Peptides against a protein of PDB entry 2N1D. Designs and how they scored, part 76

Target 1, 169 residues: chain A of PDB entry 2N1D
Amino acid sequence: EVKVKIPEELKPWLVDDWDLITRQKQLFYLPAKKNVDSILEDYANYKKSRGNTDNKEYAVNEVVAGIKEYFNVMLGTQLLYKFERPQYAEILADHPDAPMSQVYGAPHLLRLFVRIGAMLAYTPLDEKSLALLLNYLHDFLKYLAKNSATLFSASDYEVAPPEYHRKAV

## One batch from the design tools (peptide; made by RFdiffusion4, then SolubleMPNN)

Design b1_p18_4_s4 (from b1_p18_4, 11 letters changed)
Fold by OpenDDE base, seed 4:
Structure b1_p18_4_s4 (fold): chain B 169 residues (1-169), chain A 18 residues (1-18)
Amino acid sequence: as target 1 above (169 residues)
Amino acid sequence: SSAEQDRQIEEDLAALGL
């Protein structure tokens, strides 16, 4: 098992996100005001601005690309609560060729890191590569925590309309 | 299934101490 540590600052948000969707029957507003692509781009730029070497910059870009790919692969099948399925279906219908990293935002991106550890356990990586990847994932999570006030807000959710409830049972 | 996915997500959250 590969353990990805979620920053303590973000753990309450995971609970709030879960509560907003599953108990309060709200939906994250889509398309996201700040999508996953934008968040990852900001992170990459942030890392580049800190005087990293070319090699470190390359590594950051690879990590960003990897996170994006994992997100796009896992969003529809692994990261959605049952209540969100009708919304996802609508998104697919409206944006059939758009990667979900251009539609979804920080809350769903954070959910990826709850599940990614199990997926990485099946990825053939040597110990050194895995350690390096984990370090970058934790670094990215720390970035999310640092910017949590702007990335995670209950105001980005809205109460699902009655007609939606009938679809989501 | 969607229900199974929900359960797994919730289990993962619980494993995080949430």
Scores: peptide ipSAE 0.196, ipTM 0.826, DockQ to the pose 0.093; fails the geometry check
Fold by OpenDDE base, seed 3:
Structure b1_p18_4_s4 (fold): chain B 169 residues (1-169), chain A 18 residues (1-18)
Amino acid sequence: as target 1 above (169 residues)
Amino acid sequence: SSAEQDRQIEEDLAALGL
């Protein structure tokens, strides 16, 4: 499969995220205070502010669009723990036409990169395109790592109410 | 299957050394 390297700075967060949801029975607060769309926009603007050429800017925009698309496709079927399924169902009911990139935030976006490698392995990308994509994915992950203090916080989670537990069993 | 999904995520995390 295609290997997407997760920065070491973010690996502990993946564990904490998993623990908060699966063991502590908490839920990420939705809609996210800072959603995936906003994170990707900030990244794109960050890249632009660093003096990217027109070609690099175009590439960044394409990567952002791609990440957003992959996230929106994969969130519901690939990126949720079992305990989160009732919450997702509620989100779908309340926001049937909203892309999940407008609802979910950094933790779920980071989960994408745990799974995206396997998906990319089945995409008909040539070697050059794949290498370029991987470079940008790693660049984006590095951006997430640099901003991890503001993007990833246990305070964005809350204990699920008793009525939710009954739905999640 | 949500249960299967959980297992896959956890396996993926394990593969990352977590």
Scores: peptide ipSAE 0.193, ipTM 0.825, DockQ to the pose 0.093
Fold by OpenDDE base, seed 1:
Structure b1_p18_4_s4 (fold): chain B 169 residues (1-169), chain A 18 residues (1-18)
Amino acid sequence: as target 1 above (169 residues)
Amino acid sequence: SSAEQDRQIEEDLAALGL
């Protein structure tokens, strides 16, 4: 089994995110004020500013591209709670050609790392490549933890209106 | 199903010690 370790600092947020949506019936405000694309871009720029070699810079770009692709593939089918499905349908109708990495933000991106391990278990990566990928994924998660105060906030959620509740049954 | 998806997410969270 491929396990992606979530930093302890971010685990409480996953619980809060779950509670806000499933128990408090709130929705993350979309489109996100800071979307997944921008978060990944900031990470890449952060890594580049740390004096990495050309080879490491290339690797960072590949990892960013990979995370983005995984997110866009998995968001609609793997990362949403039932209560969020009507919102997702509305997003698809309003933005049919937009990748979800341009719509959703940090909370949903973090959910990806809860599920990505299972997906990686079926990838044709050799041991060395997998180890390298995992190192970068963990590095990225540490980056999210470092910037958690600006990336994760309950104020980015809002109470869903009564008419939405009727759609979410 | 969406219900099954919710259960899987919650199980994954539990596996993380949440």
Scores: peptide ipSAE 0.200, ipTM 0.830, DockQ to the pose 0.093
Fold by OpenDDE base, seed 2:
Structure b1_p18_4_s4 (fold): chain B 169 residues (1-169), chain A 18 residues (1-18)
Amino acid sequence: as target 1 above (169 residues)
Amino acid sequence: SSAEQDRQIEEDLAALGL
């Protein structure tokens, strides 16, 4: 199995996210005020501003594209708690062709990195390519940690309305 | 299933020491 290390700074958020949804019965507000696409774009621009070479810039873009693709594939089937399923169903009904990276935000993106390692284990990559990918994934996670104060907030969640509870049980 | 998804996520979190 491919191991993706989550920064210690972000681990508490994974717990808080879990608690907000599963125990406090809250929902992340959708569509996200800052969606996954925007977060990835900001990261790419951040890397560009650091004076990367053209080759490094290309690599960043490919990594961003890859993260986006994995997120869009995995969100609905791998990254949602049971309580979030009715919300997801509503999103699909209203926006069937919208990529979830345009709807969901940082918390769900972070969940991807809890699960992505297992998926990468089945992806045929040579050792060098895998190491490079992992380096970028870890770099991106460090970026999330650096910006965690703005990306992760309990204020982005809200108590689900009574009618939602009836759907979720 | 959704229940299985929850279990997997929680298992993954536990594996992270959470």
Scores: peptide ipSAE 0.200, ipTM 0.830, DockQ to the pose 0.093

Design b1_p18_5_s1 (from b1_p18_5, 8 letters changed)
Fold by OpenDDE base, seed 3:
Structure b1_p18_5_s1 (fold): chain B 169 residues (1-169), chain A 18 residues (1-18)
Amino acid sequence: as target 1 above (169 residues)
Amino acid sequence: SAAEELAKMMEEIRKELE
């Protein structure tokens, strides 16, 4: 398995996210006020503004595109807790043609990195390419950590209504 | 330790995502 290290600063948030959903029975407000597409765009712009970096603009764009693709593929099957399934079904019904990167936000994007390592293990990349990709993924995670105060907030969650509970459990 | 507890929680999160 390919190991993607999540910054220590973000691990507590993953726990809080888990607690909000699974224990407190809350839901992340959808559509996200700041969706995954926007977060990735901000990251790309951030990298461009840094000037003298080892990162090529083309490479950043490819990484952003890759993260978006993986997120859109994995969201529905690997990045949701059981309690969130009815919400996801509603999203699919209301927005059948919308990529999930336009609907979901930072918390679910962060969850991607909990699972992406296993997916990358099956990707036909040579060792050098994989190492480069991992470096970019870690760089992106550091970006999320630096901006965690604005990206992750319990106020973006709300208590699920009683009728939702009947659907979820 | 606190680090071990956090690691355990992270593993639980990984397993509970579906």
Scores: peptide ipSAE 0.449, ipTM 0.898, DockQ to the pose 0.079
Fold by OpenDDE base, seed 1:
Structure b1_p18_5_s1 (fold): chain B 169 residues (1-169), chain A 18 residues (1-18)
Amino acid sequence: as target 1 above (169 residues)
Amino acid sequence: SAAEELAKMMEEIRKELE
């Protein structure tokens, strides 16, 4: 398994996110006020503003595209708690053709990095390419940590209504 | 330790995601 190190600053948030959903029976408000697409765009712009060369800019764009693709592939099957399934079903019904990166936000994006390591272990990447990818993923995670105050908030969650609980049986 | 407990919780999170 490929190890993706999550910054220590973000681990408590993952626990809070888990607690909000599974124990407190809350749901992240969807569609997200700031979706995954916008977060990745902000990151790319941030990197570009740091004086990157054309080649480095290209690499950042490829990493962003990769993260987005992995998120969209994995969200429905690997990044949800059981309690969130009815909400996801509703999203699919209302937005059947929308990428989940346009619907979900920072908390679910962070969950990606809990599971992405296992997926990367089966990618046909050579050691050098994998190391480079991991470096960018860690760089992105550092960016999330640096901006955690604006990206992660319990106020983005709300108590699920009674009718939802009936669906979540 | 606190670090060990956090690691344990992270592992539970990994297992509960589906």
Scores: peptide ipSAE 0.513, ipTM 0.914, DockQ to the pose 0.080
Fold by OpenDDE base, seed 2:
Structure b1_p18_5_s1 (fold): chain B 169 residues (1-169), chain A 18 residues (1-18)
Amino acid sequence: as target 1 above (169 residues)
Amino acid sequence: SAAEELAKMMEEIRKELE
């Protein structure tokens, strides 16, 4: 398998996220105040503002597009805890054609990197291409870590109502 | 150790996501 290293600074957040959902029975407020699309856009702009060449800019755009695509494909099948399923079903019912990158935010985006390594293992990328991709993914994760104070907050979660608990057994 | 416990938690997270 392909190992995607998550910064140590972000691992505690993944635990907090897990705890909020599975133990405290809270839900991330949807739609996110800052969705995945916005986060990726900010990252791209951040990279462009640092004086990158046209070639590097192109590469960043491709990586952003790739992350977005992977997120949209994997969110519903690999990035949710069981407790979040009723919420996801409601989102699909209300917005069946909306990409999940416009609905969900930073916590779920971070979860992508817990699972993406397994999928990358099945991609027909040569060694150089894979190394380049991993480099950009790690760069993006470092960006998330740098901005973690504004991207990750327990205040973005709320206690699920009793009605939800009855559905989420 | 603390590092080992964190690793165990991360593995549990990986397994519980669906």
Scores: peptide ipSAE 0.503, ipTM 0.911, DockQ to the pose 0.080
Fold by OpenDDE base, seed 4:
Structure b1_p18_5_s1 (fold): chain B 169 residues (1-169), chain A 18 residues (1-18)
Amino acid sequence: as target 1 above (169 residues)
Amino acid sequence: SAAEELAKMMEEIRKELE
């Protein structure tokens, strides 16, 4: 497994996210007020504004595209708690052709990095490419940590209604 | 330790995601 280190600042949020959903039976409000696409766009713009070289800008764009792709592929199969499955089903019904990066937000994006390491382990990357990718992933995670106060909030969750509980077996 | 507990929780999170 390829280990993707999550900043210590973000680990408590993952715990809170886990607790909100699995123990408090809350759901993240969807569609997200700030979706994954927007977060990635902000990151890309942030990196570009720091006076990076053209090559670095290109690399950032590729990384953003990659993160988005991985998120969209993995969200439905690897990034949800059991309690969130009915919500996901509803999202698919309401937004059948929309990428999940346009629906979900920061908490689910952060979950990607809990699981992405295993996926990368099966990706044929040379050591140099993998190191570069990991560097950018860590850079992005640092960005999330830096903006955690605005990206992660329990107020973005709401108590699931009783009818939802009946579906969430 | 707190770090160990957090690590355990992270592992639990990883396992519970599906």
Scores: peptide ipSAE 0.537, ipTM 0.918, DockQ to the pose 0.080

Design b1_p18_5_s2 (from b1_p18_5, 6 letters changed)
Fold by OpenDDE base, seed 3:
Structure b1_p18_5_s2 (fold): chain B 169 residues (1-169), chain A 18 residues (1-18)
Amino acid sequence: as target 1 above (169 residues)
Amino acid sequence: SASEELEKMMEEIEEELK
């Protein structure tokens, strides 16, 4: 298994996210005010503005594309708590052709990195390429940590309506 | 320790995601 290290400052947020959903029975407001696509775009622009020494623009774009793809593939099967399943079903019904990266936001994106390591273990990458990818993933996580105050907020969650509670476990 | 507790919670999170 490939281990992706999550910054320590983001782990408490994952706990809060977990608590909001599973214990407080809240839902992240969807569609996200700031979706995964926009977060990745901001990251790419951030890297471009700071990449003065090495021409890594192509690599950044590839990493962004990869993260987006992984997120879109894994969201529905890997990144949801049971309580969120009815919400996801509603999203699929209302937006059948929309990639989830346009619907979900930072909290779910962060969850990706809880699970992505296992997925990468089955990706046909050589050791050097994998190491490079991991470096970028960690770099992106550092970016999320740096911007955590604006990306992660309990105010983006809301109490699920009574009818939702009846159909959700 | 607090760190250990946090890590345990992280493991629980990983298991509960589905």
Scores: peptide ipSAE 0.547, ipTM 0.923, DockQ to the pose 0.079
Fold by OpenDDE base, seed 5:
Structure b1_p18_5_s2 (fold): chain B 169 residues (1-169), chain A 18 residues (1-18)
Amino acid sequence: as target 1 above (169 residues)
Amino acid sequence: SASEELEKMMEEIEEELK
């Protein structure tokens, strides 16, 4: 397997996210006020503002595109708790052609990195390419940690209504 | 330890995601 290390600063949030959904029976507000596309765009702009070379800038864009693609592929099958399934079904019905990176936000994006390692193990990449990708994934995670105060908040969740509970049970 | 407990929770999260 490929190991993607999540910064220690972000692990407590994953626990809080898990608790909000599975124990407190809350749902992340959708569509997200700041979606995955926006977060990735901010990251790309942040990297460009640091005065990177053209080659490094190109690499950042490729990584952003890759993260977006993985997220869109994995969200529905890898990144949801059971309690969130009815909400996902509603999203698919209301936004059938929208990529999930335009609907979901930072918490679900962070969940991607819990599972992406297993997916990368089946991706046909040479050792050099894989190492480069992993370096950028870790760099992106550091960016999320740096901006965690603005990206992750319990106020973005709401208690699910009784009618939702009937669907989820 | 707190670190070990956190890691245990992370493993549980990974297992519960579907």
Scores: peptide ipSAE 0.560, ipTM 0.926, DockQ to the pose 0.079
Fold by OpenDDE base, seed 4:
Structure b1_p18_5_s2 (fold): chain B 169 residues (1-169), chain A 18 residues (1-18)
Amino acid sequence: as target 1 above (169 residues)
Amino acid sequence: SASEELEKMMEEIEEELK
């Protein structure tokens, strides 16, 4: 099994996110004010501005593309709580051809890293490639932690209306 | 410990996601 370590700074947020959705019956506001595409773009630009080599920039772009792809593939089937399913159905109806990375935001992106390790375990990556990927994933997570104050906020959630509760059961 | 409790919560989160 491939283990992707979540920064200690972000673990409490995952708990808060879980609590907001599952116990407080709130929903993350969609479409996200800052979607996954934007977050990944900011990360890529951040890395490029740090004076990295061309090779590193290329690697960053590949990692960003990979994270985006994994997110878009996994969001609907692996990154939602039961309470969020009706919302997802509505999103699919309203945005049938839009990648979920354009709809969802930081909290759901962070959830990806809770599950991505299991997915990576089935990828045919050599040891060096896997190590490099893991390094970038951890680097990205550190970026999220560094910007957590702007990326993660309970104010981005709202109480689901009664009619939503009825269809969420 | 608080750390251990947090890890338990993380495991629960992983299991409760679809």
Scores: peptide ipSAE 0.554, ipTM 0.924, DockQ to the pose 0.080
Fold by OpenDDE base, seed 2:
Structure b1_p18_5_s2 (fold): chain B 169 residues (1-169), chain A 18 residues (1-18)
Amino acid sequence: as target 1 above (169 residues)
Amino acid sequence: SASEELEKMMEEIEEELK
């Protein structure tokens, strides 16, 4: 199994996110004010501004594209708590053709890295490619940690209405 | 320890995601 280390700075947020949803019965406000697409774009621009070579810029773009693809594939099947299922169903009904990276935001993106390691274990990558990918994933996670004050906030969640509770039982 | 408790919670989170 491939292990992707979550920065210690972000682990408490994953716990808070879990608590908000599963214990406090809140939902992340959708569509996100800052969606996954915009976060990845900001990261790419950040890397570009750091004076990377053309080849390195290309690699960053490929990593961004990969993260986006994995997120869009995994969101509905691996990145939701049971309480969030009715909300996801509503999103699919209202926006059937929208990629989830345009709907969801930072908290769900962070959840991807809880599960991505298991997926990478079954991906046919050579040792060099895997090491490079893991380095970029770690770099991206550090970027999230650096910007955690603006990306992760309990104010982006709201108490689910009584009608929702009845659907989520 | 607090660190150990955090890791246990992380494992629980991983199990509850579906």
Scores: peptide ipSAE 0.555, ipTM 0.925, DockQ to the pose 0.079

Design b1_p18_5_s3 (from b1_p18_5, 7 letters changed)
Fold by OpenDDE base, seed 2:
Structure b1_p18_5_s3 (fold): chain B 169 residues (1-169), chain A 18 residues (1-18)
Amino acid sequence: as target 1 above (169 residues)
Amino acid sequence: SAAEELEKMMEEIEKELK
């Protein structure tokens, strides 16, 4: 199995996110004020501004595209708590053709890295490609940690209304 | 320890995500 290490700085947020949803019965406000597409774009621009070569820029773009694709594939089947399922169903009904990377934000993106390792274990990547990918995933996670104050906030969640509570549990 | 509890919670999170 491929193991992606979550930075220690971000583990407490995953716990807070879990608590907000499962214990406090709150929902992340959707559509996100800053969606996954925007976060990935900011990361790519950040890397480009650091003086990378053209080859490095291409590699960053490929990594961003890969993260986006994995997120869009995995969000609905791998990255939601049970309490969030009615919200997801509503999103699908209201935005049937929208990629989830345009709807969801940083907390759900971070959850991707809890599960992505298992998915990568079944992908036919050669050793060199896998090592490069893992390096970029770690680099991206460090970027999230560096910007955690602006990306992760309990104020982006709201208490679910009573009618939602009845159909969710 | 606090670190051990955090890892236990991370394991629970992984199990509860669906």
Scores: peptide ipSAE 0.578, ipTM 0.931, DockQ to the pose 0.079
Fold by OpenDDE base, seed 4:
Structure b1_p18_5_s3 (fold): chain B 169 residues (1-169), chain A 18 residues (1-18)
Amino acid sequence: as target 1 above (169 residues)
Amino acid sequence: SAAEELEKMMEEIEKELK
């Protein structure tokens, strides 16, 4: 098993996210004001501005592309709580051809890293490639932690209406 | 400990994501 360590700074947020959705019956506002594509773009630009070599820039772009792809593949099947399923269905109906990275935001992106380790376990990667990937994933997570004040907020959630509750259960 | 409880919650989160 490949284990992706979540920064300690972000673990409480995952708990809050879980609580907001499952216990408080709230939903993350969609489409996200700052979607996954934007977050990844900001990260890429951030890394490029840090004086990295061309090789590192290439690696960053590949990592960003990879994260985006994994997110888009996994969101609908692995990154939602049961309560969020009706919302997802509505999103699919309203945005049938849109990648979920254009709809969802930071909280769901963070959830990816809860599950991505299991997915990577089935990906044939040599030791060096895996180590490099993990390093970048951790680097990205540290970026999220650094920007957590702007990326993660309970104010981005709202109480689901009664009619939604009926659909969710 | 608080850290242990947090890890337990993380495990539950992983299980509840579907």
Scores: peptide ipSAE 0.578, ipTM 0.931, DockQ to the pose 0.080
Fold by OpenDDE base, seed 1:
Structure b1_p18_5_s3 (fold): chain B 169 residues (1-169), chain A 18 residues (1-18)
Amino acid sequence: as target 1 above (169 residues)
Amino acid sequence: SAAEELEKMMEEIEKELK
């Protein structure tokens, strides 16, 4: 098993997210006001603005592309609570060809890193390449932590309507 | 400890995600 360390600053948010959905029966508003694609783009631009003389722009772009791909693959089968399933079904019906990175936002993106370690364990990477990838993933998570005030908010959730609750029960 | 409880909750979250 590959371990991806979640910054301590973000763990409380994952708990709040879990509580909002599973206990308070709220849903993250979809489509997200700031979707995963936008977040990743902001990160890439942030890294480019740092003026690294080593020109690691290619590496950043590859990491961003990888995160996006993993998110789109895993969202529907790995990153949802049971209560969110009807919402996901509705999204699929309304936007069958849209990648989930264009629909979902920061909370679900953060959930990816709870599960991505297991997927990386089966990735055919040598030890050095895996270490480098993990470093970039950690760097991205630190970016999320640094910008958590603008990325994570309970106000992005809403109480599910009675009709939805009946579907979810 | 508080840290241990938080980690326990993280493990529960991992289990409940589907």
Scores: peptide ipSAE 0.588, ipTM 0.932, DockQ to the pose 0.079
Fold by OpenDDE base, seed 3:
Structure b1_p18_5_s3 (fold): chain B 169 residues (1-169), chain A 18 residues (1-18)
Amino acid sequence: as target 1 above (169 residues)
Amino acid sequence: SAAEELEKMMEEIEKELK
């Protein structure tokens, strides 16, 4: 298994996210006001603006594309709590051809990094390439941490309606 | 410790995600 380190300052948010949904029975408002696509775009632009020798534009774009792809593949099968399943089903019905990166936002994107390590273990990458990828993933997580005040807020959640409670366990 | 408790909660989160 590949270990992806979550910044310590983001771990409390994952707990809050978990609490909001599983214990307070709230749902993240969808479609997200700021979706995963936009977050990744902002990150790419941020990296490009730095102009560091370690930040090649091609590499950043590839990392962004990779994160987006992983998110879109994993969202429905690995990144939801049970309580969120009816909401996801509704999203699929209403937006059958929309990538989930255009629907979901920062909280679910952060959840990706809780699980992505296991998938990377099965990715046919050489050791050097994997190390480089991990460096970028950690760099991206640091970016999320730096912008956590604007990306993560309990106000983006809302109490699920009574009829939803009857559908969700 | 608080750090240990947080880590335990993180482990629980990982298990509850589906």
Scores: peptide ipSAE 0.580, ipTM 0.931, DockQ to the pose 0.079

